Peptides against a protein of PDB entry 4IGA. Designs and how they scored, part 83

Target 1, 116 residues: chain A of PDB entry 4IGA
Amino acid sequence: KRVLIVDDAAFMRMMLKDIITKAGYEVAGEATNGREAVEKYKELKPDIVTMDITMPEMNGIDAIKEIMKIDPNAKIIVCSAMGQQAMVIEAIKAGAKDFIVKPFQPSRVVEALNKV

## One batch from the design tools (peptide; made by RFdiffusion4, then SolubleMPNN)

Design b1_p23_5_s1 (from b1_p23_5, 10 letters changed)
Fold by OpenDDE base, seed 4:
Structure b1_p23_5_s1 (fold): chain B 116 residues (1-116), chain A 23 residues (1-23)
Amino acid sequence: as target 1 above (116 residues)
Amino acid sequence: MELIEEQLKKVEEHLRELAEELR
C-alpha cells in the first residue's frame, strides 16, 4: 500500500517516512500543507494519508473535507499534537478513520496503518 | 453514522488516558 505523508515539519515527514518504509509500506509522496495534500491526493491516488492538523495555507481538517469530496472512501489517519483534542474530534467527524498523538511510538503508526 | 460515533468514543477514551498520563 502507498502512503501520502502530510506535515508542515520536515522532521516529522522524515520520521514518518522511515517508519512507513520499515513497516513495508511505500511512500507515494509528501505534502507540506492542506492545499498541497488535496493536490497530491488527486495526482498520486494514495491508499492511505497521514494528516497533520495545524498547517499553513490550509489546515488538516479542511484538507480532510476536500479529500472526502474527491474520494468518500479515503483512508486518513490524523497525526495531532498535544492540546489539539477538539480538532481531533472535528477531524474524525470530517471523515478521518483513526488518530495518532504526537509524540508517538513507531508501533502506534504501524498499528494505525494496518487497521484502516 | 455508527462508525463515526465509535471512532469518536475511541478518541475520547484515548484523550482521557493521555490526560491521566500528564497528570
Scores: peptide ipSAE 0.116, ipTM 0.656, DockQ to the pose 0.302
Fold by OpenDDE base, seed 1:
Structure b1_p23_5_s1 (fold): chain B 116 residues (1-116), chain A 23 residues (1-23)
Amino acid sequence: as target 1 above (116 residues)
Amino acid sequence: MELIEEQLKKVEEHLRELAEELR
């Protein structure tokens, strides 16, 4: 399966890329904001998306809503910071299939990837 | 490190319960 990684932080994208690759998944591509995530989803047609919530240009909630308009079967895993519980609930309401809380262990990312 | 991991697991479990109640 191919994964699109969406996070404004370069370090987080690198960490996720390492975890995803070591788990035997392919990285389809990367996006740095919600607008780029929607564009990359259309272009790459990934099997799974890891989605940060707080990003410039377009936040993760709005990106989820736009991706779900393109593909109602999209498999989106939200990656949220501690204290963003309300935003995680909004992401689930928008169509996210699972969530991970930052900071996370590699095993938690793999569990979420295998579950969706 | 272990204490933070346990707290994160509890937060994830609580959020999962809340998400299931909304479905």
Scores: peptide ipSAE 0.227, ipTM 0.741, DockQ to the pose 0.054
Fold by OpenDDE base, seed 3:
Structure b1_p23_5_s1 (fold): chain B 116 residues (1-116), chain A 23 residues (1-23)
Amino acid sequence: as target 1 above (116 residues)
Amino acid sequence: MELIEEQLKKVEEHLRELAEELR
């Protein structure tokens, strides 16, 4: 399965890329904001998306909503900070399939990838 | 490290409970 990684932090994208590839998944691509995430989803047609919530240009919740318009069956895993409980709930309401709280262990990411 | 992991699991569990209550 191919994963689109969406996070504004280069370090987080790099860490997720390492976890995803070591788990035997392919990285379809990367996006640095919600607008780019929507564009990359259309272009790459990934099987799974890891989605940060707080991003410039377009936040993760709005990106989820736009991706769900393109593909109602999209498999989106939200990656959120510990203080973003309300935003995680909104992301689930928008159509996210699972969520992971930062900081996370590689095993937790792999578990989420395997379940969606 | 282990204490932080346990706290994170509790946060995730709480979020899951809240998400289920809203469905």
Scores: peptide ipSAE 0.224, ipTM 0.737, DockQ to the pose 0.054
Fold by OpenDDE base, seed 2:
Structure b1_p23_5_s1 (fold): chain B 116 residues (1-116), chain A 23 residues (1-23)
Amino acid sequence: as target 1 above (116 residues)
Amino acid sequence: MELIEEQLKKVEEHLRELAEELR
């Protein structure tokens, strides 16, 4: 399966890429913001999306909503900070299939990838 | 590290429970 990684932090994208690749998944591509995520989803048609929703001044929830409009069957795993419980709930309401709390263990990412 | 992992697990469990109630 191919994974689109969405995070504004280059370090986080790199870390997720390593985890995803070591788990036997392919990285379809990367996006650095919600708009790019929607564009890359259309372009790459990934099987799974990892979506950061803790980006300041950027609504990761809106990116989820837009992707779900394009593909109601989209498999989106949200990555959130430990203090963002309300945003995780909103992401699930928007159509996210699972969530991961930062800081996360690699095994937790793999579990989420395997479940969606 | 173990304490942080336990805390994260509890947060995820609580969020999952809440999410299930909303579905």
Scores: peptide ipSAE 0.230, ipTM 0.740, DockQ to the pose 0.054

Design b1_p23_5_s2 (from b1_p23_5, 8 letters changed)
Fold by OpenDDE base, seed 3:
Structure b1_p23_5_s2 (fold): chain B 116 residues (1-116), chain A 23 residues (1-23)
Amino acid sequence: as target 1 above (116 residues)
Amino acid sequence: MEEIEEALEKVREHLEELEEELE
């Protein structure tokens, strides 16, 4: 399966890329904000998206909503430092399939990828 | 992390219940 990685932090994208690749998944591409995520989703049609929340131009919640308009069956895993219950609820209501709190262990990401 | 995973599970359960009630 192909994964679109969305995070404004280059270090985080690199980390996720390593985890995803070592787990046997393919990286479809990367996005640095929510607007780019929506554009890349249309272009690449990934099987899975890892989504940060706090990003410039468009946040992850809005990106989830826009992607769900394009593909109601989108498989979006949130990966965010904002692990508040309210944020988790908001992400799930927007259509996210899972929520991973930063900092995370690679195994947690792999488990999420395998379940969606 | 553990607390968030528990919260996530509860949210999922509640959403499923609400969806079933709307069917």
Scores: peptide ipSAE 0.023, ipTM 0.488, DockQ to the pose 0.086
Fold by OpenDDE base, seed 4:
Structure b1_p23_5_s2 (fold): chain B 116 residues (1-116), chain A 23 residues (1-23)
Amino acid sequence: as target 1 above (116 residues)
Amino acid sequence: MEEIEEALEKVREHLEELEEELE
Protein backbone atom coordinates (compact mmCIF):
# COMPACT_ATOMS: atom_id res chain seq x y z
CA LYS B 1 0.00 0.00 0.00
CA ARG B 2 1.06 3.58 -0.75
CA VAL B 3 1.09 6.31 1.92
CA LEU B 4 0.89 10.09 1.53
CA ILE B 5 2.72 11.82 4.40
CA VAL B 6 1.38 15.26 5.39
CA ASP B 7 3.26 17.40 7.93
CA ASP B 8 4.76 20.91 7.87
CA ALA B 9 7.83 19.70 9.80
CA ALA B 10 10.56 18.18 7.63
CA PHE B 11 11.87 16.16 10.60
CA MET B 12 8.45 14.59 11.18
CA ARG B 13 8.07 13.67 7.50
CA MET B 14 11.51 12.05 7.53
CA MET B 15 10.70 10.05 10.65
CA LEU B 16 7.35 8.86 9.28
CA LYS B 17 8.97 7.96 5.96
CA ASP B 18 11.50 5.77 7.77
CA ILE B 19 8.82 4.02 9.84
CA ILE B 20 6.48 3.52 6.87
CA THR B 21 9.16 2.08 4.58
CA LYS B 22 10.58 -0.23 7.28
CA ALA B 23 7.06 -1.55 7.84
CA GLY B 24 6.87 -2.60 4.16
CA TYR B 25 4.68 0.25 2.91
CA GLU B 26 5.54 2.55 0.01
CA VAL B 27 5.67 6.33 0.36
CA ALA B 28 3.49 7.78 -2.42
CA GLY B 29 4.62 11.32 -1.67
CA GLU B 30 4.81 14.16 0.83
CA ALA B 31 2.84 17.35 1.51
CA THR B 32 3.76 20.29 3.76
CA ASN B 33 0.29 21.83 4.29
CA GLY B 34 -3.41 21.04 3.86
CA ARG B 35 -3.75 22.56 0.38
CA GLU B 36 -0.78 20.58 -0.90
CA ALA B 37 -2.25 17.46 0.76
CA VAL B 38 -5.50 17.83 -1.22
CA GLU B 39 -3.58 18.40 -4.46
CA LYS B 40 -1.27 15.42 -3.84
CA TYR B 41 -4.22 13.18 -2.96
CA LYS B 42 -5.83 13.94 -6.34
CA GLU B 43 -2.54 13.41 -8.15
CA LEU B 44 -1.19 10.32 -6.38
CA LYS B 45 -4.40 8.59 -5.21
CA PRO B 46 -2.67 7.05 -2.16
CA ASP B 47 -4.13 4.16 -0.19
CA ILE B 48 -3.46 5.83 3.19
CA VAL B 49 -2.79 9.39 4.41
CA THR B 50 -0.97 10.42 7.58
CA MET B 51 -2.30 13.90 8.38
CA ASP B 52 -0.86 16.52 10.72
CA ILE B 53 -3.48 18.86 12.21
CA THR B 54 -1.69 22.16 12.85
CA MET B 55 -0.27 23.40 9.55
CA PRO B 56 0.02 26.75 7.75
CA GLU B 57 -2.15 27.66 4.72
CA MET B 58 -4.71 24.94 5.49
CA ASN B 59 -5.00 22.86 8.66
CA GLY B 60 -5.42 19.09 8.69
CA ILE B 61 -9.13 19.14 9.58
CA ASP B 62 -10.00 21.22 6.53
CA ALA B 63 -7.76 19.00 4.40
CA ILE B 64 -9.63 15.91 5.66
CA LYS B 65 -12.97 17.50 4.71
CA GLU B 66 -11.74 18.28 1.19
CA ILE B 67 -10.22 14.82 0.70
CA MET B 68 -13.45 13.18 1.86
CA LYS B 69 -15.33 15.14 -0.83
CA ILE B 70 -12.94 13.63 -3.40
CA ASP B 71 -12.95 10.13 -1.90
CA PRO B 72 -15.48 9.27 0.82
CA ASN B 73 -13.54 6.03 1.41
CA ALA B 74 -10.21 7.77 2.08
CA LYS B 75 -8.10 6.19 4.84
CA ILE B 76 -6.73 9.06 6.92
CA ILE B 77 -4.68 8.68 10.11
CA VAL B 78 -4.42 11.92 12.09
CA CYS B 79 -1.11 12.78 13.76
CA SER B 80 -1.64 15.26 16.60
CA ALA B 81 0.45 17.05 19.18
CA MET B 82 -0.31 16.98 22.89
CA GLY B 83 -2.94 19.54 23.85
CA GLN B 84 -4.90 19.10 20.60
CA GLN B 85 -7.63 16.83 22.02
CA ALA B 86 -10.54 18.88 20.72
CA MET B 87 -9.06 19.03 17.22
CA VAL B 88 -8.48 15.26 17.17
CA ILE B 89 -12.17 14.77 17.93
CA GLU B 90 -13.09 17.18 15.12
CA ALA B 91 -10.76 15.30 12.75
CA ILE B 92 -12.53 12.01 13.54
CA LYS B 93 -15.90 13.69 12.95
CA ALA B 94 -14.55 14.95 9.61
CA GLY B 95 -13.79 11.36 8.56
CA ALA B 96 -10.38 10.35 9.95
CA LYS B 97 -10.17 6.61 10.68
CA ASP B 98 -7.54 6.68 13.44
CA PHE B 99 -5.26 9.00 15.41
CA ILE B 100 -1.69 9.03 16.68
CA VAL B 101 -0.40 11.36 19.41
CA LYS B 102 3.05 12.96 19.11
CA PRO B 103 5.57 11.92 20.27
CA PHE B 104 4.79 8.38 19.12
CA GLN B 105 6.44 4.99 19.03
CA PRO B 106 7.05 3.41 15.61
CA SER B 107 4.89 0.44 16.60
CA ARG B 108 1.87 2.72 17.08
CA VAL B 109 2.26 4.06 13.53
CA VAL B 110 2.51 0.52 12.14
CA GLU B 111 -0.57 -0.55 14.11
CA ALA B 112 -2.58 2.34 12.66
CA LEU B 113 -1.40 1.59 9.10
CA ASN B 114 -2.42 -2.06 9.44
CA LYS B 115 -5.89 -1.30 10.85
CA VAL B 116 -7.25 1.31 8.43
CA MET A 1 -23.40 7.33 13.09
CA GLU A 2 -22.98 4.60 15.72
CA GLU A 3 -19.49 3.82 14.40
CA ILE A 4 -18.51 7.49 14.70
CA GLU A 5 -19.74 7.67 18.29
CA GLU A 6 -17.66 4.62 19.23
CA ALA A 7 -14.59 6.08 17.54
CA LEU A 8 -15.02 9.38 19.38
CA GLU A 9 -15.32 7.62 22.73
CA LYS A 10 -12.17 5.61 22.00
CA VAL A 11 -10.30 8.81 21.18
CA ARG A 12 -11.43 10.43 24.43
CA GLU A 13 -10.35 7.42 26.49
CA HIS A 14 -6.91 7.17 24.89
CA LEU A 15 -6.25 10.90 25.22
CA GLU A 16 -7.26 10.81 28.88
CA GLU A 17 -4.82 7.95 29.53
CA LEU A 18 -1.99 9.85 27.86
CA GLU A 19 -2.74 12.98 29.89
CA GLU A 20 -2.53 10.96 33.11
CA GLU A 21 0.85 9.51 32.11
CA LEU A 22 2.26 13.00 31.53
CA GLU A 23 1.04 14.45 34.88
Scores: peptide ipSAE 0.021, ipTM 0.499, DockQ to the pose 0.307
Fold by OpenDDE base, seed 2:
Structure b1_p23_5_s2 (fold): chain B 116 residues (1-116), chain A 23 residues (1-23)
Amino acid sequence: as target 1 above (116 residues)
Amino acid sequence: MEEIEEALEKVREHLEELEEELE
C-alpha cells in the first residue's frame, strides 16, 4: 500500500517515512500543509494518509474534510501532538479512521497502517 | 500530558472496538 505523509515538520515527515518504509509500505509522497495534502491526494491517489493537524494554510481537520469530499473511502490516520479530546472528536467526525498522539512509538504507526 | 495520552488511547481503543463490530 502507498502512503501520503502530511506534516509541516520536515523531521516528522522523515521519521514517518522511515517507519512506513521499514514496515513494508511505500511512500506515495509528502505534503507540508492541508492544501498541499488535498492536491497531492488527487495527484497520487494514495491508499493511506498520515495527517498532521496543526499546519499553515490549511489545518489537518479541514484537509480531512476536503479529502473525504473527493474520496469518501479515504483511509486517514491522524498523527498529531495536539493531544486534545476535542481534536480527536473533530478528526473522527471529519472521517479519520485512527488517531496517533505525538510523541508516538513506531509500533503504533505500524498498527494503525495495518488496521485501516 | 500523560493523562491526556491515556484518554486518547482509550478513545482509540473504543473506536477500534466499534469498527470491529461494524465489520
Scores: peptide ipSAE 0.021, ipTM 0.503, DockQ to the pose 0.052
Fold by OpenDDE base, seed 5:
Structure b1_p23_5_s2 (fold): chain B 116 residues (1-116), chain A 23 residues (1-23)
Amino acid sequence: as target 1 above (116 residues)
Amino acid sequence: MEEIEEALEKVREHLEELEEELE
């Protein structure tokens, strides 16, 4: 399966790329904000998306909503430092399949990838 | 924060169950 990695932090994208590749998945591409995420989803048609929430231009919640309009079966895993209950509920309502709170263990990401 | 992580795990488990029912 191919994974689109969405995060404004280069370090986080590198970390996720390492985890994803070591787990036997392919990295379809990367995005640095929600608008780029939507564009890359259309272009690359990934099987899975890892999605940050707090990003410039367009946040992750809005990106989830737009991706779900394109593909109602999109598999989106949220990875965010904002583990607030309200944010989790909003992400799930938008269509996210899982929510991972930062900081996270690599095993947690692998489990999420395997389950979606 | 620990309480939130536990709550998140429960939500995840519930979502997985719902997805399996839709297949």
Scores: peptide ipSAE 0.022, ipTM 0.513, DockQ to the pose 0.046

Design b1_p23_5_s3 (from b1_p23_5, 9 letters changed)
Fold by OpenDDE base, seed 2:
Structure b1_p23_5_s3 (fold): chain B 116 residues (1-116), chain A 23 residues (1-23)
Amino acid sequence: as target 1 above (116 residues)
Amino acid sequence: DKLIEEQLKKVQEQLEELRKELE
């Protein structure tokens, strides 16, 4: 399966890329904000998206909503430092399949990838 | 880090509860 990695932090994208590839998944591409995420989703048609929340241009929640409009069957895993209950609820309501709080264990990401 | 592990566990539990409620 191919994964689109969305995070404004280059280091985080690198970390996720390492985890994803070691788990046997392919990285379809990367996006640095929500607007780019939507564009790249259309372009790359990934199987899975890892989505940060706090990003410039467009935040992750809005990006989830836009992607779900494009593809109601999109498989989106949120990866965010903001693990408040309200944020988790908002992400799920927007269409996210899972929510991973930073900092995370690599195994948590792998489990999420395998289950969506 | 035990604190981080506990936080992650709590979030996971909350997520599972929310999934049940939203289904």
Scores: peptide ipSAE 0.034, ipTM 0.573, DockQ to the pose 0.052
Fold by OpenDDE base, seed 1:
Structure b1_p23_5_s3 (fold): chain B 116 residues (1-116), chain A 23 residues (1-23)
Amino acid sequence: as target 1 above (116 residues)
Amino acid sequence: DKLIEEQLKKVQEQLEELRKELE
């Protein structure tokens, strides 16, 4: 399966890329904000998306909503420092399949990838 | 890290409860 990695932090994208590839998945591509995430989803048609929330141009919640309009079967895993109950609820209502709070253990990402 | 593990557990539990409510 191919994964689109969305995060405005280069370090975080690098970390996720390492985890994803070591787990046997392919990285379809990367996006640095929500607008780019929507564009890359259309272009690359990934099987799974890892989605940050706090990003410039367009936040992750809005990006989830736009991707779900394109593909109602999209598999989106949120990965965010904003792990408050209200944010978890908002992400799931938008269409996310899982939510991982930062900082995270690599094994949690692998479990999420295997389950969605 | 114990703090990370506790936070992850809480989020996982919240997510599962929400999934049940939406089904």
Scores: peptide ipSAE 0.033, ipTM 0.581, DockQ to the pose 0.051
Fold by OpenDDE base, seed 3:
Structure b1_p23_5_s3 (fold): chain B 116 residues (1-116), chain A 23 residues (1-23)
Amino acid sequence: as target 1 above (116 residues)
Amino acid sequence: DKLIEEQLKKVQEQLEELRKELE
């Protein structure tokens, strides 16, 4: 399966890329904000998206909503430092399939990838 | 480390409970 990695932090994208690749998944591409995420989703048609929340241009919640309009069956895993109940609820209501709080262990990401 | 694991577990449990409510 192919994964689109969305995070404004280059280090985080690199970390996720390493985890995803070592887990046997293919990285479809990367996006640095929600606007890019939406465009990359259209372009690449990935199987899974890892989605940051706090990003410039467009935040992750809005990106989730827009992607869900494009593909109601999109598989989006949120990966965010914003682990408050309200944020988790908002992300799930927007359509996210899972929510991983930063900092995380690689195994948690792999588990999420395997289950969505 | 331990606190992080506990925090992650709580969030995961909350997520599961939320998904159950939204089914």
Scores: peptide ipSAE 0.081, ipTM 0.640, DockQ to the pose 0.052
Fold by OpenDDE base, seed 5:
Structure b1_p23_5_s3 (fold): chain B 116 residues (1-116), chain A 23 residues (1-23)
Amino acid sequence: as target 1 above (116 residues)
Amino acid sequence: DKLIEEQLKKVQEQLEELRKELE
């Protein structure tokens, strides 16, 4: 399966790329904000998306909503430092399949990838 | 860090429960 990595932090994208590739998944591409995420989803048609929430241009919640309009079967895993109940509810209602709070263990990401 | 791992586990379990409630 191919994964689109969305996060405004280069370090986080690097970390996720390492985890994803070591787990046997392919990295379809990267995006640094929600607008780019939507664009890359259309372009790359990834199987899975890892989605940050707090980003410039367009936040992760709005990106999820836009991607779900494109593909109602999109598999989106949120990875965010904002693990508050309200944010989790918003992400799930938007269509996210899982929510991983930062900081996270690599195994948690792998489990999420395997389950969605 | 064991403490961090324990905290993360608790949060993740809470999130799983919340997700199930919303489905």
Scores: peptide ipSAE 0.032, ipTM 0.591, DockQ to the pose 0.054

Design b1_p23_5_s4 (from b1_p23_5, 11 letters changed)
Fold by OpenDDE base, seed 5:
Structure b1_p23_5_s4 (fold): chain B 116 residues (1-116), chain A 23 residues (1-23)
Amino acid sequence: as target 1 above (116 residues)
Amino acid sequence: MELIEEQLKKVQEHLEELKKLEE
């Protein structure tokens, strides 16, 4: 399966890329904000998306909503430092399949990838 | 505020409940 990695932090994208690749998945591409994520989703048609929340241009919640308009069957895993209940609820309502709180263990990401 | 292990457990439990409702 092919994964689109969305995070404004270059280090986080690098970390996720390493985890995803070592787990046997392919990296479809990367996005640095929610607007770019929507564009890349249309272009690359990934199987899975890892989505940050706090990003410039467009936040992760809005990006989830826009991607779900494009593909109601999109598989989106949120990866965010904002693990408050309200944010989790908002992400799930937007269409996220899982929510991983930062900082995370690599195994948690792999489990999420395998489950969606 | 940094999320501690106990809070993480609560979030995970809440997430599982929400996922069940979504399905």
Scores: peptide ipSAE 0.021, ipTM 0.540, DockQ to the pose 0.054
Fold by OpenDDE base, seed 3:
Structure b1_p23_5_s4 (fold): chain B 116 residues (1-116), chain A 23 residues (1-23)
Amino acid sequence: as target 1 above (116 residues)
Amino acid sequence: MELIEEQLKKVQEHLEELKKLEE
């Protein structure tokens, strides 16, 4: 399966890329904000998306909503430092399949990838 | 405060139950 990695932090994208590839998944591409995420989703048609929340241009919640309009069956895993209950509920309501709070262990990401 | 995994799971399960009731 192919994964689109969305995060404004280069270090986080690198970390996720390492985890994803070592787990046997392919990285379809990367996006640095929610607007780019929507564009890349259309272009790359990934199987899974890892989505940050706090990003410039467009936040992760709005990106989830836009991607769900494109593909109601999109498999989006949120990966965010914003682990408050209200944010989790908002992300799930928007269409996210899972929510990973930063900081995380690599195994947590792998489990999410395997289940969505 | 950040949600721990157990709390997150409970929230997700509750939301899924609510969605089923709305179908």
Scores: peptide ipSAE 0.026, ipTM 0.547, DockQ to the pose 0.043
Fold by OpenDDE base, seed 4:
Structure b1_p23_5_s4 (fold): chain B 116 residues (1-116), chain A 23 residues (1-23)
Amino acid sequence: as target 1 above (116 residues)
Amino acid sequence: MELIEEQLKKVQEHLEELKKLEE
């Protein structure tokens, strides 16, 4: 399966890329904001998306909503430092399948990838 | 404040209940 990694932080994208690759998944591509995430989803048609929330141009919640308009069956895993209850609820209501709070253990990401 | 896995599970369960009520 192919994964689109969305995060404004280069370090975080590198970390996720390492975890995803070692788990036997392919990295379809990367996006650095919500606008780019929507564009890359259309272009690459990934099987799974890892989505940050706090990003410039367009935040992760809005990106989830736009991707769900394109593909109601999109498999989006939120990965964010914004682990407040209200934010988790908002992300799941938008269409996210799972929510991972930063900082995280690599095994938590692998579990999410395997279950969505 | 960050949620732990147990709190996240409770939130997800509540959301599933809400979705069922909206159907």
Scores: peptide ipSAE 0.024, ipTM 0.514, DockQ to the pose 0.043
Fold by OpenDDE base, seed 2:
Order: structure tokens, then sequence, then C-alpha cells
Structure b1_p23_5_s4 (fold): chain B 116 residues (1-116), chain A 23 residues (1-23)
């Protein structure tokens, strides 16, 4: 399966890329904001998306909503430092399948990838 | 404040149940 990695932090994208690749998944591409995420989703048609929330141009919640309009069956895993219950609820309502709070263990990401 | 996995699971289950009832 192919994964689109969405995060404004280059370090985080690198970390996720390492985890995703070691878990046997392919990295379809990367996006640095929500607008780019929507564009890349259309272009790359990934199987899974890892989505940050706090990003410039367009936040992760709005990106989830836009992606879900394009593909109601999109598999989106949120990865965010904002682990508040309200944010989790908002992400799930938008269509996210899982929510991983930063900092995370690699195994948590792998479990999420395998379950969606 | 850190969200625990068990709490997340309960939230997801609740939301899915509500979504099902809205259909």
Amino acid sequence: as target 1 above (116 residues)
Amino acid sequence: MELIEEQLKKVQEHLEELKKLEE
C-alpha cells in the first residue's frame, strides 16, 4: 500500500517515511500543508494518508474534509501533537480513521497503518 | 494533557454509533 505523508515539519516527514518504509509500505509522496495534501491526493491516489493538523495554508481538519469529498473511502490517520479530546472528535467527525498523538512510538503508527 | 488510547477508542465507538443512527 502507498502512503501520502502530510506534515509541515521536514523532520516529522522523515521520521514517518522511515517508519512507513520499514513497516513494508511505500511512500506515495509528501505534502507540507493541507492545500498541497488535497492536490497530492488527487494526483497520487494514495491508499493511506498520514495527516498533521497544525499547518499553514490549510489545516489538517479542512484537508480531511476536502479529501473525503473527493474520496469518501479515504483512509486518513491523523498524527498530531494536539491530543485534546475535542480535536480528536473533530478529526473523527471529519472522516479520520485514527488519531495518533505526538510524540508516538513507531509501533503505534504501524498498528494504525495495518488497521485502516 | 495526553489522550490515552482507551479514551480514543471510546470516542470513536460513540461517534460511529451516532453516525449510524443519523442514517
Scores: peptide ipSAE 0.025, ipTM 0.544, DockQ to the pose 0.040

Design b1_p23_6_s1 (from b1_p23_6, 6 letters changed)
Fold by OpenDDE base, seed 4:
Structure b1_p23_6_s1 (fold): chain B 116 residues (1-116), chain A 23 residues (1-23)
Amino acid sequence: as target 1 above (116 residues)
Amino acid sequence: SAIDERQKEVDEIVEKTKKELAE
């Protein structure tokens, strides 16, 4: 399966790329904000998306909503430091399949990839 | 660990929310 990695932090994208690749998944591409995420989703048609929340231009919640309009069956895993109850609820209601809070264990990312 | 416990709390919220959406 191919994964689109969305995070405004280069280091985080690198970390996720390493985890995803070692787990046997392919990295379809990367996006640095929600707007790029939406465009890359259309272009790359990934199987899975890892989505940050706090990003410039367009935040992750809005990106989730837009991607769900493109593909109602999109598989989006949120990966964010914003682990407040309200934010988790909002992300899931927007269409996310899972929510990983930063800092995270690599194994939890793998579990999300395998389960989504 | 503290990381695991934080994620456990999030997981519970995720599952609860999904159940509510399915109803």
Scores: peptide ipSAE 0.795, ipTM 0.959, DockQ to the pose 0.982
Fold by OpenDDE base, seed 3:
Structure b1_p23_6_s1 (fold): chain B 116 residues (1-116), chain A 23 residues (1-23)
Amino acid sequence: as target 1 above (116 residues)
Amino acid sequence: SAIDERQKEVDEIVEKTKKELAE
């Protein structure tokens, strides 16, 4: 399966890329904000998306909503430091399948990838 | 660990929310 990695932090994208590839998945591409995420989803048609929340141009919640309009079967895993109850609820209601809070254990990312 | 406990709390919220959405 191919994964689109969305995060405005380069180091985080690199970290996720390492985890994803070691777990046997392929990285379809990367996006640095919500607008790019939507564009890349259309272009790359990934199987899974890892989505940050706090990003410039367009935040992760809005990106989730837009991607779900494009593909209601999209498999989106949120990965964010914003682990407050309200944010988690909002992300899931928007269409996310899972929510991983930063800092995280690599094994939890793998579990999410395998489950969605 | 603290990391595991924070994620456990989030997991509970995720499952609760999904359950509510399915109803």
Scores: peptide ipSAE 0.794, ipTM 0.959, DockQ to the pose 0.983
Fold by OpenDDE base, seed 5:
Structure b1_p23_6_s1 (fold): chain B 116 residues (1-116), chain A 23 residues (1-23)
Amino acid sequence: as target 1 above (116 residues)
Amino acid sequence: SAIDERQKEVDEIVEKTKKELAE
């Protein structure tokens, strides 16, 4: 399966890329903000998306909503430092399948990839 | 660990929210 990695932090994208590839998944591409995420989703049609929340141009929640309009069956895993209850609820209501809070265990990312 | 405990709390919220959305 192919994964689109969305995070404004280069280091985080690198970390996720390492985890994703070692878990046997392919990285379809990367996005650095919500607008780019939506564009890349249309272009690449990835199987899974890892989505940050706090990003410039467009935040992760709005990106989730837009991607869900494009593909209501989209498989989006949120990966964010904003693990507050309200944010988790908002992300799931927007359409995310899972929520991983930073800092995270690599095994939890793999678990999310395998379950989504 | 603290990381695991925080994630468990998030997981509970995720599952609860999904359940509510399904009803």
Scores: peptide ipSAE 0.796, ipTM 0.959, DockQ to the pose 0.984
Fold by OpenDDE base, seed 1:
Structure b1_p23_6_s1 (fold): chain B 116 residues (1-116), chain A 23 residues (1-23)
Amino acid sequence: as target 1 above (116 residues)
Amino acid sequence: SAIDERQKEVDEIVEKTKKELAE
């Protein structure tokens, strides 16, 4: 399966890329903000998306909503430091399948990839 | 660990929210 990695932090994208590839998944591409995420989703048609929340241009919640308009069956895993109850609820209601709070255990990311 | 405990709390919220949406 192919994964689109969305995060404005280069280090975080690198970390996720390492976890994803070591888990046997392919990285379809990367996006640095929500607008780019939507564009890349249309272009790459990935199987899974890892989505940050706090990003410039367009935040992760809005990106989730836009991607769900494109593909109601999209498989989106949120990875964010914004682990407050309200944010988690909002992300799931927007269409995300899972929510991983930063800092996270690599194994939890793998579990999300395998389950979604 | 502290990381595991934070994620456990989030997981509970995720599951509760999904259950609510399915009803």
Scores: peptide ipSAE 0.793, ipTM 0.958, DockQ to the pose 0.982

